# Peptides against a protein of PDB entry 7Z53, part 42

Target 1, 150 residues: chain A of PDB entry 7Z53
Amino acid sequence: PRIKNQADCIPFFRSCPACPGSNITIRNQINALTSFVDASMVYGSEEPLARNLRNMSNQLGLLAVNQRFQDNGRALLPFDNLHDDPCLLTNRSARIPCFLAGDTRSSEMPELTSMHTLLLREHNRLATELKSLNPRWDGERLYQEARKIV

## One batch from the design tools (peptide; made by RFdiffusion4, then SolubleMPNN)

Design b2_p14_7_s1 (from b2_p14_7, 5 letters changed)
Fold by OpenDDE base, seed 4:
Structure b2_p14_7_s1 (fold): chain B 150 residues (1-150), chain A 14 residues (1-14)
Amino acid sequence: as target 1 above (150 residues)
Amino acid sequence: PPIVNPPEKQHLFV
């Protein structure tokens, strides 16, 4: 069904199509196995958000992680600070705020939460390894290089 | 209340 209220719509961009042959009527996505992944859902597409998603307390180029919870020693997404937090209102007994991520739907869709968490961990792993290999790199360099690899 | 995103903020997951 077409959503009549556009205010309820979340804008999405489709991946670029592969050029179809003359007999191909089905849209195929471009092969992304060897391409750069647009991880803007993790890093944020807006600079203020991107900064808020980073750990700025050190020069390690890390993304911010949850300060209250871990998954058996593994990082979780940080919490956001929303005035009217819908996650807190949904289940008052759980008292779990919405996550802060590049995609604001990270708290509504567990599949996205998992993907964001995975890529968060991967970024931080990469940044840590890059720091070990390049001890003179600052946090900005580490962050950008890790982001390019993800 | 449902989360409403501003139109300027787009998402990559399709």
Scores: peptide ipSAE 0.009, ipTM 0.318, DockQ to the pose 0.032
Fold by OpenDDE base, seed 1:
Structure b2_p14_7_s1 (fold): chain B 150 residues (1-150), chain A 14 residues (1-14)
Amino acid sequence: as target 1 above (150 residues)
Amino acid sequence: PPIVNPPEKQHLFV
């Protein structure tokens, strides 16, 4: 771990093993994710997470964005609300918590974070455009249709 | 904007 204070532990849990067949000597991990083609890295593979990633303050079908920071007026991923945030523990001076995304690795490397961010922006762009084209669509319809296009 | 995903926060497994 990239922490300076080794007295702290990063709360990572080892993935549970999957034993799909007999005579398997290789330990596999349980796959709890859907395909990357469906953009589950953005939307989440589980309903509670998917709901938490949405902006539920309006009927625009938007994904939630960071409320503290923007990138030159453009959206950033929202922060997660972790009890023991490994991002905070790793760099005490930065004081930036982990991002919340459909993929739990969203804060592991900048390339992945940037991809999540771009797809977040694309969803919100699409939802906004769809609202313009279909003024009578509610937030659920806008969200689902934008999700299908992404 | 903040430093997004600084090196110290990357690859947190190690």
Scores: peptide ipSAE 0.008, ipTM 0.372, DockQ to the pose 0.032; fails the geometry check
Fold by OpenDDE base, seed 2:
Structure b2_p14_7_s1 (fold): chain B 150 residues (1-150), chain A 14 residues (1-14)
Amino acid sequence: as target 1 above (150 residues)
Amino acid sequence: PPIVNPPEKQHLFV
């Protein structure tokens, strides 16, 4: 039955099914992401998102970090800027927005959030080291080279 | 510090 009152719905979206070809035993889904091998969960699969995940205030090739919180001096994922932020709605007292990452699910599971955070830190570490080794590299090259290593 | 919310109430797919 179709639920008419959408206000009572939990914001849980399901991916569209894909044609499985010869595999009819399991439900396949459309993949809108780049391969996990390219660390798209960290860097994003879309160019606008990828740019938004970067620290564009300098030429250090860094990913953006949280501007409100740190973890004992270490970086955390930046917050997203969603008009209807589901993370704010799930725990209204905490008032913590969703994290911004290459994977839109970065705020759904602590394990995923932790992995994203670690890889963010690793990228920034690599970019910093690459800058030290190659002082003439600009931010774009530092970012791309660090991305290739991750 | 930031809090991760339960996955049951998240947008799993955008």
Scores: peptide ipSAE 0.015, ipTM 0.395, DockQ to the pose 0.031
Fold by OpenDDE base, seed 5:
Structure b2_p14_7_s1 (fold): chain B 150 residues (1-150), chain A 14 residues (1-14)
Amino acid sequence: as target 1 above (150 residues)
Amino acid sequence: PPIVNPPEKQHLFV
């Protein structure tokens, strides 16, 4: 299906292929993280979504992380709470709901999932460092400043 | 991390 809502798109330049050899069938790509034009979709474009993406349990300015799973101690995207969660319905045995991200396509496009995950981690890293440098900043200030840097 | 088999392609968007 062609996505009609352009507001949920993450604009980025396409990464170049990384072909270590002439006889490979798998197309790898160079790291294109720095080629991103806008990371705004990580945070959500609308206030209700943006709030849901935040960790509101403390004043650390963090984005919410998955409460069930981690990647060797690294954060994963939080799960959404959809009434009719298509991810749950697709594989009933796995019981893995859709991810909550600024881009609703995150659960359909693994590339976006990965990018959102990386930028989530980067935001939280930045917020943590900013807290260390500025202990008087509240969660809102930390969140906003980290968001500006990303 | 747990390796989860990706579910079948879901159509979140029409």
Scores: peptide ipSAE 0.006, ipTM 0.321, DockQ to the pose 0.028

Design b2_p14_7_s2 (from b2_p14_7, 5 letters changed)
Fold by OpenDDE base, seed 3:
Structure b2_p14_7_s2 (fold): chain B 150 residues (1-150), chain A 14 residues (1-14)
Amino acid sequence: as target 1 above (150 residues)
Amino acid sequence: PPIVAPPEEFHLFT
């Protein structure tokens, strides 16, 4: 390895190339993520992750929000719980862990973080409105219906 | 029956 000090290195791996059958000049990457349109970046593509992204403390169908910080009273993404948190390693003075979202890249790009935050807020807004309109719906129904609208 | 608001009332960037 070119970098000798591995103690503060962030594990960053490049995706595998796509291998089309035709002669191409552009090296494309394999897309391991689901589509943007299905909002899997917000809800997660896997059930364990999807559950971890939800607020399970009530029957309001909400996504989990940050418990430490808010943005002028508005919700932020919850923090992940990584053993070797790359966000903590990137800026040790800030001591801010990575955000937890449906896309693992949520903390890598400010644009993604912002988008995830907006969609988080929108989901929770929708779930709240749906609860008002349908008081008898449980948390699962509220969550799923809000997810469909997003 | 479940009541849902029309999609046009929910804008992410409005």
Scores: peptide ipSAE 0.008, ipTM 0.398, DockQ to the pose 0.033
Fold by OpenDDE base, seed 1:
Structure b2_p14_7_s2 (fold): chain B 150 residues (1-150), chain A 14 residues (1-14)
Amino acid sequence: as target 1 above (150 residues)
Amino acid sequence: PPIVAPPEEFHLFT
């Protein structure tokens, strides 16, 4: 190695290049992730949180949705169960608790809330379609396969 | 049981 100070090094791996199927000369990077995006903000990076974000009432592999509100029939993020909910304290008149997501910043940034909502809907859509295609799959398999596609 | 892969249209943003 050319660098003698190895203690200060952070190990990084560069993704391999991918050639497009067409005569396009642009070098693309292979996505090293199993999903299209880093969806840790949606699924949670910790196992206890990930379980809390899932609908465990059935074997459909779905993420949990809001039980109180919908957006014209479409799903919204579920509410968290915080003892000292900062969202309730910020605006006491609205009486709307914080959303539960893989990233706690979802309630602080409307942009994240929107993205998390869209990806939650997409996951549940994919899980539903996968169930139709593979009716014998259990909830865990449906959840994992849908997560890989997202 | 057969495993059926979803079509390409199922990929996010495709």
Scores: peptide ipSAE 0.008, ipTM 0.398, DockQ to the pose 0.027
Fold by OpenDDE base, seed 4:
Structure b2_p14_7_s2 (fold): chain B 150 residues (1-150), chain A 14 residues (1-14)
Amino acid sequence: as target 1 above (150 residues)
Amino acid sequence: PPIVAPPEEFHLFT
């Protein structure tokens, strides 16, 4: 890699190339409906972050949700707790802190925010149903099983 | 208790 400091890198993975059918030099990707979201960005790739993204107040295997706001009863991403919160500084009128997500860019890119929100809801929905189906599962089991499906 | 698989309706977006 040209960049030696890995801390300055954002990990991206390029999709597999489609098989060339002609002498076209333009690289085409394989179209896959399942490739648009990396669930690792929802759960966090680092263990400390992953734990902070979880609701640890119970044994339901849920991801943490916003405690201040909901979207017509639906969950929103939790807020982060930053000492110098750039989101608060950017728009003082809104007074909305940065979101806590597996991807630090979630607060900067509304599209990512939306996707993470949707997958947050789906995880929690799945975990809830798994709890009903398997009432003796603890929070860790519920969380991991839901995570595997995402 | 038996382990019950999640229902098919809970297929996620991915």
Scores: peptide ipSAE 0.007, ipTM 0.355, DockQ to the pose 0.031
Fold by OpenDDE base, seed 2:
Structure b2_p14_7_s2 (fold): chain B 150 residues (1-150), chain A 14 residues (1-14)
Amino acid sequence: as target 1 above (150 residues)
Amino acid sequence: PPIVAPPEEFHLFT
């Protein structure tokens, strides 16, 4: 039966099935993740967001970093560019906008911010090392390979 | 171009 009142429903979508071979009794799920561990909170689960999280100024396969602040020379998450930034309203004196990450909650909990920052740094470290090992790889290859390792 | 596997230390979550 299909529920007619969709206003009271929470959209919960199931991924497409992947049925191997002739076994029609066992239904598997399609794996949409390219990384070994789901790091969609860092890379973004949607392509437009994923592109905005990348450093497109070079062919190093890096994620974008904060252009205003660093942590003792280490990278911080980039700021978002929201029209009406809620983070600026939370603490008006601090004047710190929301961070941009794959998870929209990245600026809501310091624990998430810290984890996203660590994984950002690790990705960029991996991409840098992969560039050293494979100097002919372009930015797309470096980004994808680093993403798989994270 | 040569494809070189990353060092084992890079596989943080494997």
Scores: peptide ipSAE 0.008, ipTM 0.410, DockQ to the pose 0.030

Design b2_p14_7_s3 (from b2_p14_7, 5 letters changed)
Fold by OpenDDE base, seed 5:
Structure b2_p14_7_s3 (fold): chain B 150 residues (1-150), chain A 14 residues (1-14)
Amino acid sequence: as target 1 above (150 residues)
Amino acid sequence: PPIVNPPEEAHLFV
């Protein structure tokens, strides 16, 4: 490293540059999740919210998914049930409620929506694989183990 | 049955 004294350094990590063979002068980065993502926001920090985010209809340890919409067969975040749903107020004709997630901003920031959706899918994938590997695990065990891996 | 963990590659690298 160029700096010998690392005691006062903040360790930022940077993804590698992607150099396409084109004459584009714009420096692109390799698309990689190199930033810290707080997965706790996917699960909710409070127990009541965490329970609402789970699929409690079975013992598969899954997170709840949207019951109305899918993305080409892939899961989307479930809708919340807010009395004064701000998402419904933005476009009254569309009638699309806010998403339910560990972060209340999930419906405000599309990037958060995407990340929460990705991690939702990953959790459910992991829980499904864990069920296959450990058929006797109940929904709580599957949920907790999948959560630890995410 | 014994507890079987997913392979290390199954971890979400975030």
Scores: peptide ipSAE 0.008, ipTM 0.328, DockQ to the pose 0.026
Fold by OpenDDE base, seed 4:
Structure b2_p14_7_s3 (fold): chain B 150 residues (1-150), chain A 14 residues (1-14)
Amino acid sequence: as target 1 above (150 residues)
Amino acid sequence: PPIVNPPEEAHLFV
């Protein structure tokens, strides 16, 4: 059915199809990602968001981490800065803002939050290790190389 | 989770 009200539509862009081999009835997309995992949920799919998700205060190629909380020394997702933050409104006693992540659903689903957190930690681990192995790499290279591995 | 100061050391980023 044609949805006549475009306001009810969420815009999605479909990836280009891979070249079909013989009797393949299933359309496969071209995987243009060099990463093992499609971590767009972690890194963001838009450049402004991607930049906001990075720790730009140093040349370590790290993703930004929570500045208020950590889990036994382990990183947590950074908070977003939302006007009328729904997370703050949902539980006023907790006073916990929504998380900033590549996927806006990160604060809505604890399971997703956990995955984002794990992948955040993994990226930062990788970037740290890459820095150790390659001291001359700048933050951009560290970030990109870690991103490719994730 | 405990409230902490902004991490200054790399180990706090992982």
Scores: peptide ipSAE 0.006, ipTM 0.273, DockQ to the pose 0.408
Fold by OpenDDE base, seed 1:
Structure b2_p14_7_s3 (fold): chain B 150 residues (1-150), chain A 14 residues (1-14)
Amino acid sequence: as target 1 above (150 residues)
Amino acid sequence: PPIVNPPEEAHLFV
């Protein structure tokens, strides 16, 4: 973070500007999706979280998906299982828990939720395709190879 | 600027 004193700040990060030219009228951002992505926001940066984000019920190398809801047959992010779920507390009538993702903010901003959902779907698509191409690969190999492509 | 891994709490800008 650029600001060291975060006592009075909500941690909100923006990408660095590219600004390749001297005549800068429009701020351009670094395109992380097409240039460099570690995808830690999708897969988690810590092993316990990374394991919780995976579907460990089979050897398909898939990420876990929502077990209650789908988007016209397409996968949604799985729900987290928080003791004091802030999403449940924010809107008590909706009774929808927070999503589980590599980034804890996955339920805070709909834009982030959407991107995580898309990348979840892409991973699972890739893992499925890799399984078709490599039937002898186990779930760990499929997961890691799909992760490398994402 | 050099491409660096975004922090864990970075938003994905598409």
Scores: peptide ipSAE 0.009, ipTM 0.373, DockQ to the pose 0.023
Fold by OpenDDE base, seed 2:
Structure b2_p14_7_s3 (fold): chain B 150 residues (1-150), chain A 14 residues (1-14)
Amino acid sequence: as target 1 above (150 residues)
Amino acid sequence: PPIVNPPEEAHLFV
């Protein structure tokens, strides 16, 4: 390999190819995520991740938000807690870790980050409004109902 | 730390 120091590499993995039928002209990929329709890019496709994306400090059904940064008072995605954070490797001077989202690509492209951020804000807005309309709903119900609307 | 706006470099550039 041309790069000898693997510690400075961004740990990207290539997904396994899938070959449905006789079409060999297009390289298909195995999809390990749930459907796009369920907004798994926001909420996560697996329960442990989904729980980490939620604000579990209260019964408001909110998604977790960044605790260090805001966008003019508006929420940003929370940071992930990776030991070898690839975002820290990309720009060592910035010292900004990767965002945590349902899609692991959330920090790879600003477009994805922006969409995730907007949908995070929308979820939290919906959950807040649902709480106002239904003050007796617990955090789980608020979260699930907001998720269904998004 | 105080809540501030993140730098623009808060993304992976490949």
Scores: peptide ipSAE 0.007, ipTM 0.322, DockQ to the pose 0.104

Design b2_p14_7_s4 (from b2_p14_7, 4 letters changed)
Fold by OpenDDE base, seed 4:
Structure b2_p14_7_s4 (fold): chain B 150 residues (1-150), chain A 14 residues (1-14)
Amino acid sequence: as target 1 above (150 residues)
Amino acid sequence: PPIVVPPEEQHLYT
Protein backbone atom coordinates (compact mmCIF):
# COMPACT_ATOMS: atom_id res chain seq x y z
CA PRO B 1 0.00 0.00 0.00
CA ARG B 2 1.22 3.49 -0.87
CA ILE B 3 1.49 6.10 1.82
CA LYS B 4 -1.00 8.77 0.82
CA ASN B 5 0.65 11.62 2.65
CA GLN B 6 3.96 12.19 0.92
CA ALA B 7 4.96 14.56 3.68
CA ASP B 8 5.37 11.51 5.88
CA CYS B 9 7.74 9.88 3.42
CA ILE B 10 11.51 9.94 3.65
CA PRO B 11 13.15 9.73 0.24
CA PHE B 12 15.81 7.12 -0.39
CA PHE B 13 18.25 7.26 -3.25
CA ARG B 14 20.17 4.48 -4.91
CA SER B 15 23.67 5.04 -6.20
CA CYS B 16 24.34 4.69 -9.88
CA PRO B 17 26.22 1.54 -10.80
CA ALA B 18 29.83 1.64 -11.86
CA CYS B 19 30.67 -1.30 -14.09
CA PRO B 20 34.41 -1.59 -14.42
CA GLY B 21 35.89 -3.92 -16.97
CA SER B 22 36.72 -6.30 -14.17
CA ASN B 23 35.06 -9.69 -13.80
CA ILE B 24 33.57 -8.57 -10.52
CA THR B 25 29.97 -9.74 -10.40
CA ILE B 26 29.18 -7.43 -7.50
CA ARG B 27 27.46 -4.25 -8.58
CA ASN B 28 29.78 -1.39 -7.68
CA GLN B 29 28.50 2.05 -6.86
CA ILE B 30 29.75 5.43 -7.96
CA ASN B 31 31.87 7.05 -5.28
CA ALA B 32 29.54 9.86 -4.26
CA LEU B 33 27.22 10.88 -1.48
CA THR B 34 24.01 9.18 -2.52
CA SER B 35 22.40 8.64 0.86
CA PHE B 36 19.70 10.99 2.01
CA VAL B 37 20.97 13.39 4.64
CA ASP B 38 19.01 16.14 6.32
CA ALA B 39 21.61 18.85 5.94
CA SER B 40 19.64 21.23 8.14
CA MET B 41 21.63 19.83 11.04
CA VAL B 42 24.80 20.96 9.31
CA TYR B 43 23.77 24.28 7.82
CA GLY B 44 21.23 25.38 10.40
CA SER B 45 17.50 25.70 9.88
CA GLU B 46 17.39 29.35 10.95
CA GLU B 47 18.97 32.16 8.97
CA PRO B 48 20.88 33.77 11.85
CA LEU B 49 22.44 30.44 12.74
CA ALA B 50 23.15 29.63 9.12
CA ARG B 51 25.06 32.89 8.72
CA ASN B 52 27.08 32.22 11.83
CA LEU B 53 28.12 28.87 10.42
CA ARG B 54 29.55 30.43 7.26
CA ASN B 55 33.00 31.83 6.62
CA MET B 56 32.17 35.41 5.71
CA SER B 57 35.78 36.55 5.42
CA ASN B 58 35.97 35.72 1.72
CA GLN B 59 33.87 34.92 -1.34
CA LEU B 60 34.61 31.20 -1.38
CA GLY B 61 31.26 29.99 -0.05
CA LEU B 62 32.88 28.03 2.77
CA LEU B 63 31.55 26.99 6.13
CA ALA B 64 33.43 28.33 9.11
CA VAL B 65 36.12 26.10 10.56
CA ASN B 66 37.83 25.95 13.92
CA GLN B 67 40.49 28.62 14.19
CA ARG B 68 42.35 27.01 17.07
CA PHE B 69 42.54 23.33 16.27
CA GLN B 70 42.81 21.00 13.30
CA ASP B 71 42.64 17.24 12.91
CA ASN B 72 45.88 16.29 11.23
CA GLY B 73 45.54 19.33 9.00
CA ARG B 74 41.84 18.78 8.39
CA ALA B 75 39.07 21.11 9.46
CA LEU B 76 37.14 20.87 12.69
CA LEU B 77 33.88 22.53 13.64
CA PRO B 78 34.14 26.08 14.96
CA PHE B 79 33.53 26.82 18.60
CA ASP B 80 30.31 28.39 19.78
CA ASN B 81 30.05 31.35 22.13
CA LEU B 82 27.54 30.17 24.68
CA HIS B 83 26.89 32.11 27.86
CA ASP B 84 26.69 28.99 29.97
CA ASP B 85 28.63 26.59 27.83
CA PRO B 86 27.83 23.07 29.03
CA CYS B 87 31.00 21.71 27.49
CA LEU B 88 33.10 24.08 29.54
CA LEU B 89 31.12 23.19 32.65
CA THR B 90 31.80 19.47 32.28
CA ASN B 91 35.54 20.06 32.40
CA ARG B 92 36.57 23.51 33.53
CA SER B 93 40.25 22.72 33.36
CA ALA B 94 40.20 21.76 29.69
CA ARG B 95 38.47 25.00 28.66
CA ILE B 96 37.18 23.51 25.42
CA PRO B 97 33.82 24.97 24.45
CA CYS B 98 31.04 23.31 22.53
CA PHE B 99 31.20 23.12 18.78
CA LEU B 100 28.98 25.34 16.70
CA ALA B 101 26.78 23.49 14.25
CA GLY B 102 23.29 23.50 12.82
CA ASP B 103 22.23 21.24 15.66
CA THR B 104 22.76 22.51 19.18
CA ARG B 105 23.39 18.92 20.25
CA SER B 106 26.49 18.68 18.08
CA SER B 107 28.80 18.33 21.07
CA GLU B 108 26.56 16.03 23.11
CA MET B 109 27.21 12.94 21.03
CA PRO B 110 30.58 12.20 19.45
CA GLU B 111 28.81 10.41 16.61
CA LEU B 112 26.93 13.57 15.77
CA THR B 113 30.07 15.66 16.03
CA SER B 114 31.83 13.32 13.65
CA MET B 115 29.06 13.49 11.09
CA HIS B 116 28.94 17.27 11.24
CA THR B 117 32.69 17.39 10.83
CA LEU B 118 32.62 15.10 7.82
CA LEU B 119 29.88 17.08 6.15
CA LEU B 120 31.67 20.34 6.92
CA ARG B 121 34.73 19.01 5.15
CA GLU B 122 32.65 17.76 2.26
CA HIS B 123 30.92 21.11 1.84
CA ASN B 124 34.19 22.99 1.81
CA ARG B 125 35.64 20.48 -0.63
CA LEU B 126 32.67 20.90 -2.94
CA ALA B 127 32.74 24.68 -2.67
CA THR B 128 36.42 24.66 -3.53
CA GLU B 129 35.80 22.44 -6.52
CA LEU B 130 32.90 24.59 -7.67
CA LYS B 131 35.07 27.69 -7.43
CA SER B 132 37.65 26.02 -9.62
CA LEU B 133 35.04 25.05 -12.18
CA ASN B 134 33.10 28.30 -11.98
CA PRO B 135 35.55 31.11 -11.21
CA ARG B 136 32.99 33.88 -11.64
CA TRP B 137 30.61 32.59 -8.98
CA ASP B 138 30.46 34.65 -5.82
CA GLY B 139 30.51 33.29 -2.30
CA GLU B 140 26.73 33.09 -2.02
CA ARG B 141 26.40 31.06 -5.20
CA LEU B 142 29.20 28.73 -4.20
CA TYR B 143 27.71 28.22 -0.76
CA GLN B 144 24.21 27.52 -2.05
CA GLU B 145 25.30 25.16 -4.79
CA ALA B 146 27.56 23.21 -2.45
CA ARG B 147 24.75 23.06 0.08
CA LYS B 148 22.43 21.55 -2.51
CA ILE B 149 24.92 18.83 -3.33
CA VAL B 150 25.59 17.80 0.28
CA PRO A 1 24.34 29.92 -14.97
CA PRO A 2 24.51 26.15 -14.81
CA ILE A 3 27.23 24.32 -12.96
CA VAL A 4 30.20 23.59 -15.17
CA VAL A 5 31.57 20.15 -14.41
CA PRO A 6 33.66 17.62 -16.34
CA PRO A 7 31.83 14.53 -17.56
CA GLU A 8 33.89 12.26 -15.33
CA GLU A 9 32.78 14.19 -12.25
CA GLN A 10 29.13 14.68 -13.21
CA HIS A 11 28.04 11.96 -10.79
CA LEU A 12 29.34 14.01 -7.86
CA TYR A 13 26.81 16.74 -8.55
CA THR A 14 23.71 14.67 -9.29
Scores: peptide ipSAE 0.007, ipTM 0.410, DockQ to the pose 0.024
Fold by OpenDDE base, seed 5:
Structure b2_p14_7_s4 (fold): chain B 150 residues (1-150), chain A 14 residues (1-14)
Amino acid sequence: as target 1 above (150 residues)
Amino acid sequence: PPIVVPPEEQHLYT
């Protein structure tokens, strides 16, 4: 949908405009959502990206979460650190960077952002539960096992 | 240590 008040919204970067309610828009949204049937998109296909998506500050096997914002106490995707962040260019006053996710389209489509956020929360939930059940597991084991379940 | 899976996720391994 079109952003009515850009000043009050988190900007997203879109490479291709689409009309709301069009078959193309619906099709693209459905195609994007189907990619999350395989949760592997949350973790990144490349090792450098996958590492950047992890919380490396502890041995809990967690994915990194946003350090600036939360959704009523719930985790949000971390921000990326792009040289030329296209999300920052959409609204210079808002200063909201692109999200960092396994899918580069995470900040392009709000639907992807939502799904990645949900799966991020699920991973961290599972990792936390696995830590409780397997207290001797290190962060790598917890991360991998949670990844397998998601 | 042995892998302990949450009960709600056991169906994924069965």
Scores: peptide ipSAE 0.006, ipTM 0.392, DockQ to the pose 0.029
Fold by OpenDDE base, seed 1:
Structure b2_p14_7_s4 (fold): chain B 150 residues (1-150), chain A 14 residues (1-14)
Amino acid sequence: as target 1 above (150 residues)
Amino acid sequence: PPIVVPPEEQHLYT
């Protein structure tokens, strides 16, 4: 088990300890131990944004991907729909809108853009694998479980 | 129902 402090914990069916009385859930601890980036940058910290970042066209629990461009078949971040899009205004010739992500800075720093893209792909990979292993899970369950693993 | 984790991610929970 990844969680090392198990003195006050009991076995949980997910093969990790449940710690009654602790302020941190099992899943939160796993995320803290495995995540190197704030997940809020990927999923959004607010519910309206989080919903807009999801693919709601199916029950696969996927994050939304760009509908105009792909990277050799791999997913890219979706574009935002801003009235006064700073990305369009900055480079008039490129005509590429800002990306939509959990953090509005995703289009300001190439490093953030790349990281968001990689984590988007990882989420969708995990959701796909979870679907194959748990065929009866709906999109919400797949999304939440994949999000907790990332 | 039991939650099945992909093999490559199983180490995250054990």
Scores: peptide ipSAE 0.006, ipTM 0.373, DockQ to the pose 0.023; fails the geometry check
Fold by OpenDDE base, seed 3:
Formats: sequence, structure tokens, C-alpha cells
Structure b2_p14_7_s4 (fold): chain B 150 residues (1-150), chain A 14 residues (1-14)
Amino acid sequence: as target 1 above (150 residues)
Amino acid sequence: PPIVVPPEEQHLYT
């Protein structure tokens, strides 16, 4: 519903790149970027999906990675297990299934795929670092703390 | 034990 009482409205300002630039601080830009990066696209907004995106084989708080392929030794998103996988159907010869991510559109847009991959790597990097710093933390704590930092 | 945060990420908690 449209808010009629403007006094109760939270002001939303959109910066225009074509505008002759008011004093935008670095901190404001960082805050905008952090707010723009919705972690739900990486971690999943629903609990069943979020669990499927985690590596539950250990207590390292890691996200699941692709078990078949790597990018020059670096992690890739895990594959989904879809019945009638549209990615497989699109290119029969490639035989590459859709990626599993917090956003189902990850395989539809290469930009999303790349960003998800980078954030996956960053999460796992952070979780690994947090494990080193806090060796007594279990996998749940490591996962949650890394998620907060991303 | 106390939470140890990497130095580069401390600004997120302080």
C-alpha cells in the first residue's frame, strides 16, 4: 500500500551518475555497496536451500563447492540436481547442469554466476580465516560469522 | 573465548 503519511516515510535517495556529483563520501559508497549486496542471493533466503548450499561434511562452516570442476584450482558453484535441468536441455552437447545458488537465476545470467562464485570463494576464505583465529568455533558459528562479514 | 576478527574486517563490528 502507498504510504499516505509522509512523516512516517523513510527517505530513499538514489544517486544519479549523470548528476554533477554532490559530496559523496567513500563511506557512503561502501555503505551503499554493502546494502546492495544482498547476501540472500548467495546463502539462500529459505532454510532448505540454505542448508543445501552449505558443506555439511565437516565443521568448517563452508559453503558447498563444485565437486567436478574447478577454475584453475579455485572453487566453482556446486551443480544443482534438477529434474529436467534447463541448462542441460539448452545445450545437449555441453552436458553442464545448472549451478546451485541462493538465486535461481544464477545460471541464467553470467554476471550473477561470476558474482556468486566470487562471493562463494570469499565466504570460504573468511570461514577458513575465522577457523584459524577461533579454532574452538564449530561449523555453525563459523558459517554465521562469515556470513555476517560478507 | 573472545571473538577474534581479522583486522581488515574490524570496522564492521566497531
Scores: peptide ipSAE 0.007, ipTM 0.409, DockQ to the pose 0.024

Design b2_p14_8_s1 (from b2_p14_8, 4 letters changed)
Fold by OpenDDE base, seed 4:
Structure b2_p14_8_s1 (fold): chain B 150 residues (1-150), chain A 14 residues (1-14)
Amino acid sequence: as target 1 above (150 residues)
Amino acid sequence: MRELHPEDRDLDPS
């Protein structure tokens, strides 16, 4: 191997390969996703993060939203709580923390920020509509059903 | 573990 010191390596595991056809020369991974769209960028890939992204103050199944800023009354991404927040270090005058999202890059690319914001709004819209249609649903069910639709 | 800022959790967007 070109790298001699294993300490210089980051442990990374590749996905299991799908069974190749007779004429398939390209390695394909097994798609183990339960949905066509993972939406992990919205909901996170880890349970603790997913929980932090949710509005747990009520049983409406909503995602957390920014409390300091709004876009004409519309929700924005909540802020993260990083010890050494690179966003705060980058622009000290604005004092705008990094956004909290399922994708850690949510604050790096405006396009990504916009998409995250849009999908957050859509989730909350869906959860609200689902609550209206199903008043007896609890917050978890509302969240999961909205997540399935997003 | 990422933590949601306390100020950004409680408001209902409805």
Scores: peptide ipSAE 0.000, ipTM 0.112, DockQ to the pose 0.568
Fold by OpenDDE base, seed 2:
Structure b2_p14_8_s1 (fold): chain B 150 residues (1-150), chain A 14 residues (1-14)
Amino acid sequence: as target 1 above (150 residues)
Amino acid sequence: MRELHPEDRDLDPS
């Protein structure tokens, strides 16, 4: 970081500038998210993250779900696997890691967690129904078609 | 305060 005295600062980071090209008068910012409405908060904006969010153990086109906890049989967001997990630092006694979602803020507020969980459930519902309607579809097509609907 | 995800940290040009 450019500011050396971090003790008195809130760690807000400025985005990197995009290549100016021929336009030397306007500073553009690099967009780390997808630029279109694609529910990237659920699916991620980067391919590696998107893959980690998927259930790759089968060809059902499902998103990954929590392996430790459920809500009365209903899916919850999977846990992230961070080296320095801020959720573990917030409440060390609970030992609950941050949730993994397309939006890294999924664990910052209960409202966000709830919305991401809802959309994850909806995706999996849609993928399941699409599989029933189209038994010959593979997992990739099921995932993409469910994603288009969400 | 929650620390930024590593992906977010990489957006810092410094």
Scores: peptide ipSAE 0.000, ipTM 0.212, DockQ to the pose 0.033
Fold by OpenDDE base, seed 3:
Order: structure tokens, then C-alpha cells, then sequence
Structure b2_p14_8_s1 (fold): chain B 150 residues (1-150), chain A 14 residues (1-14)
């Protein structure tokens, strides 16, 4: 390898290419995201991720929130559980993991983090209000109806 | 443990 010092390297991977047809000369990546306007940046594009983003400890239809930190009583994004967490690798002394959201770029810059946090709070606000208006709704219905509004 | 989606993995031809 050209780079001998690998101790300070952060791993980056190139996306797999989509299979080109006979007349396609441009390399495109395989799409792993939904093509719909469905707020997948909040809820994820895959079922396992969507489940991890939800608060499954109750029937309130809420998204999961940070259990370690709050912003003046307001919810923050939960932390991710990555094997090679780039947030932990860049600053090992702080020991602060990357945030978990439907979009993997949620921790790439503060502006994205802020928007994801805002949408998380809005979902939980909506789910809470929907529960107040419809006390007999279960957690799944509350989650889906709040998701439709977001 | 969150794993990278297979579509985002670098295919090492080796």
C-alpha cells in the first residue's frame, strides 16, 4: 500500500455499482433508499433501521431519544451502535458516538444534526398529541399516523 | 451492531 501508517486512517468504502445495460456507459451506484417522499431521513429506508429508531418500550408511537443527554429538557437524537464508529475514531477521548437517524449522514455536520433533531421532536410531539386525541390508539397506529403527517 | 449495507461495501476484486 502507498500509505504505510494505517493507525490513523478512517475507513471509507466505495459504493457498489449498478449493473449497466448494453447502452449505459455511466457508472451509477446501487440505490438502497426509498424513492418516495416518505421522510426516510427520519424513519429509515429499511425495516431493521426503522425498528431501531422507534421507542419500543411503550405503546406511545414515539421515536427513540438520547438517554444520556438533553437540550434544556428537550430530546436529542439517540446514539448509534456502529462497529467502527467514525465519531469515536476521530476523538477517542470524548467517547461520543455518532447519532442514529434514518439518514446515515446525521452526524456529518451540525446543520444535518439539527434538522434530524427537529424532525424527531416534531414526530414525538405529533404522536403525543394524537394519543391525547385518540386514547384508544395503539403504539403502531400512533407511529404511522404521526409519520404520515411529518 | 449496525453493519454497512452490502451495496455500500467496497468490492475487493482480490
Amino acid sequence: as target 1 above (150 residues)
Amino acid sequence: MRELHPEDRDLDPS
Scores: peptide ipSAE 0.000, ipTM 0.253, DockQ to the pose 0.027
Fold by OpenDDE base, seed 5:
Structure b2_p14_8_s1 (fold): chain B 150 residues (1-150), chain A 14 residues (1-14)
Amino acid sequence: as target 1 above (150 residues)
Amino acid sequence: MRELHPEDRDLDPS
């Protein structure tokens, strides 16, 4: 929704205007927060979150995955570590925490969970293939190149 | 208030 009260505005800019070099006077918008393509749901929009989403235990450039559960050998989203975790409070017997993703809503709907899981798997697939093709690349380069492709 | 991406409009609980 459009913000009607400008007094509630904060200096947070997600998009930036871009005018083509042609004689066409059409104002376009580009992502000014992360990249031309908004992939903040996968990688986060802030460096601390982005770091938490990464598997920092190795130099493979992978995103973090669930350590308790897998889908027939396929990766699932890692769990978050929230104080008063709403997912734990919803069903205390199941003891299933909320998922950690670039989008905090990843645990609110199964559709979002599935989409984020898919994108996580795709990133890790790409990073793995890039490592195979470029054995000398470090984890940071692998992560960034996979991120650029996603 | 987090600006919703056009694709997220259908996912907004509001």
Scores: peptide ipSAE 0.000, ipTM 0.164, DockQ to the pose 0.028

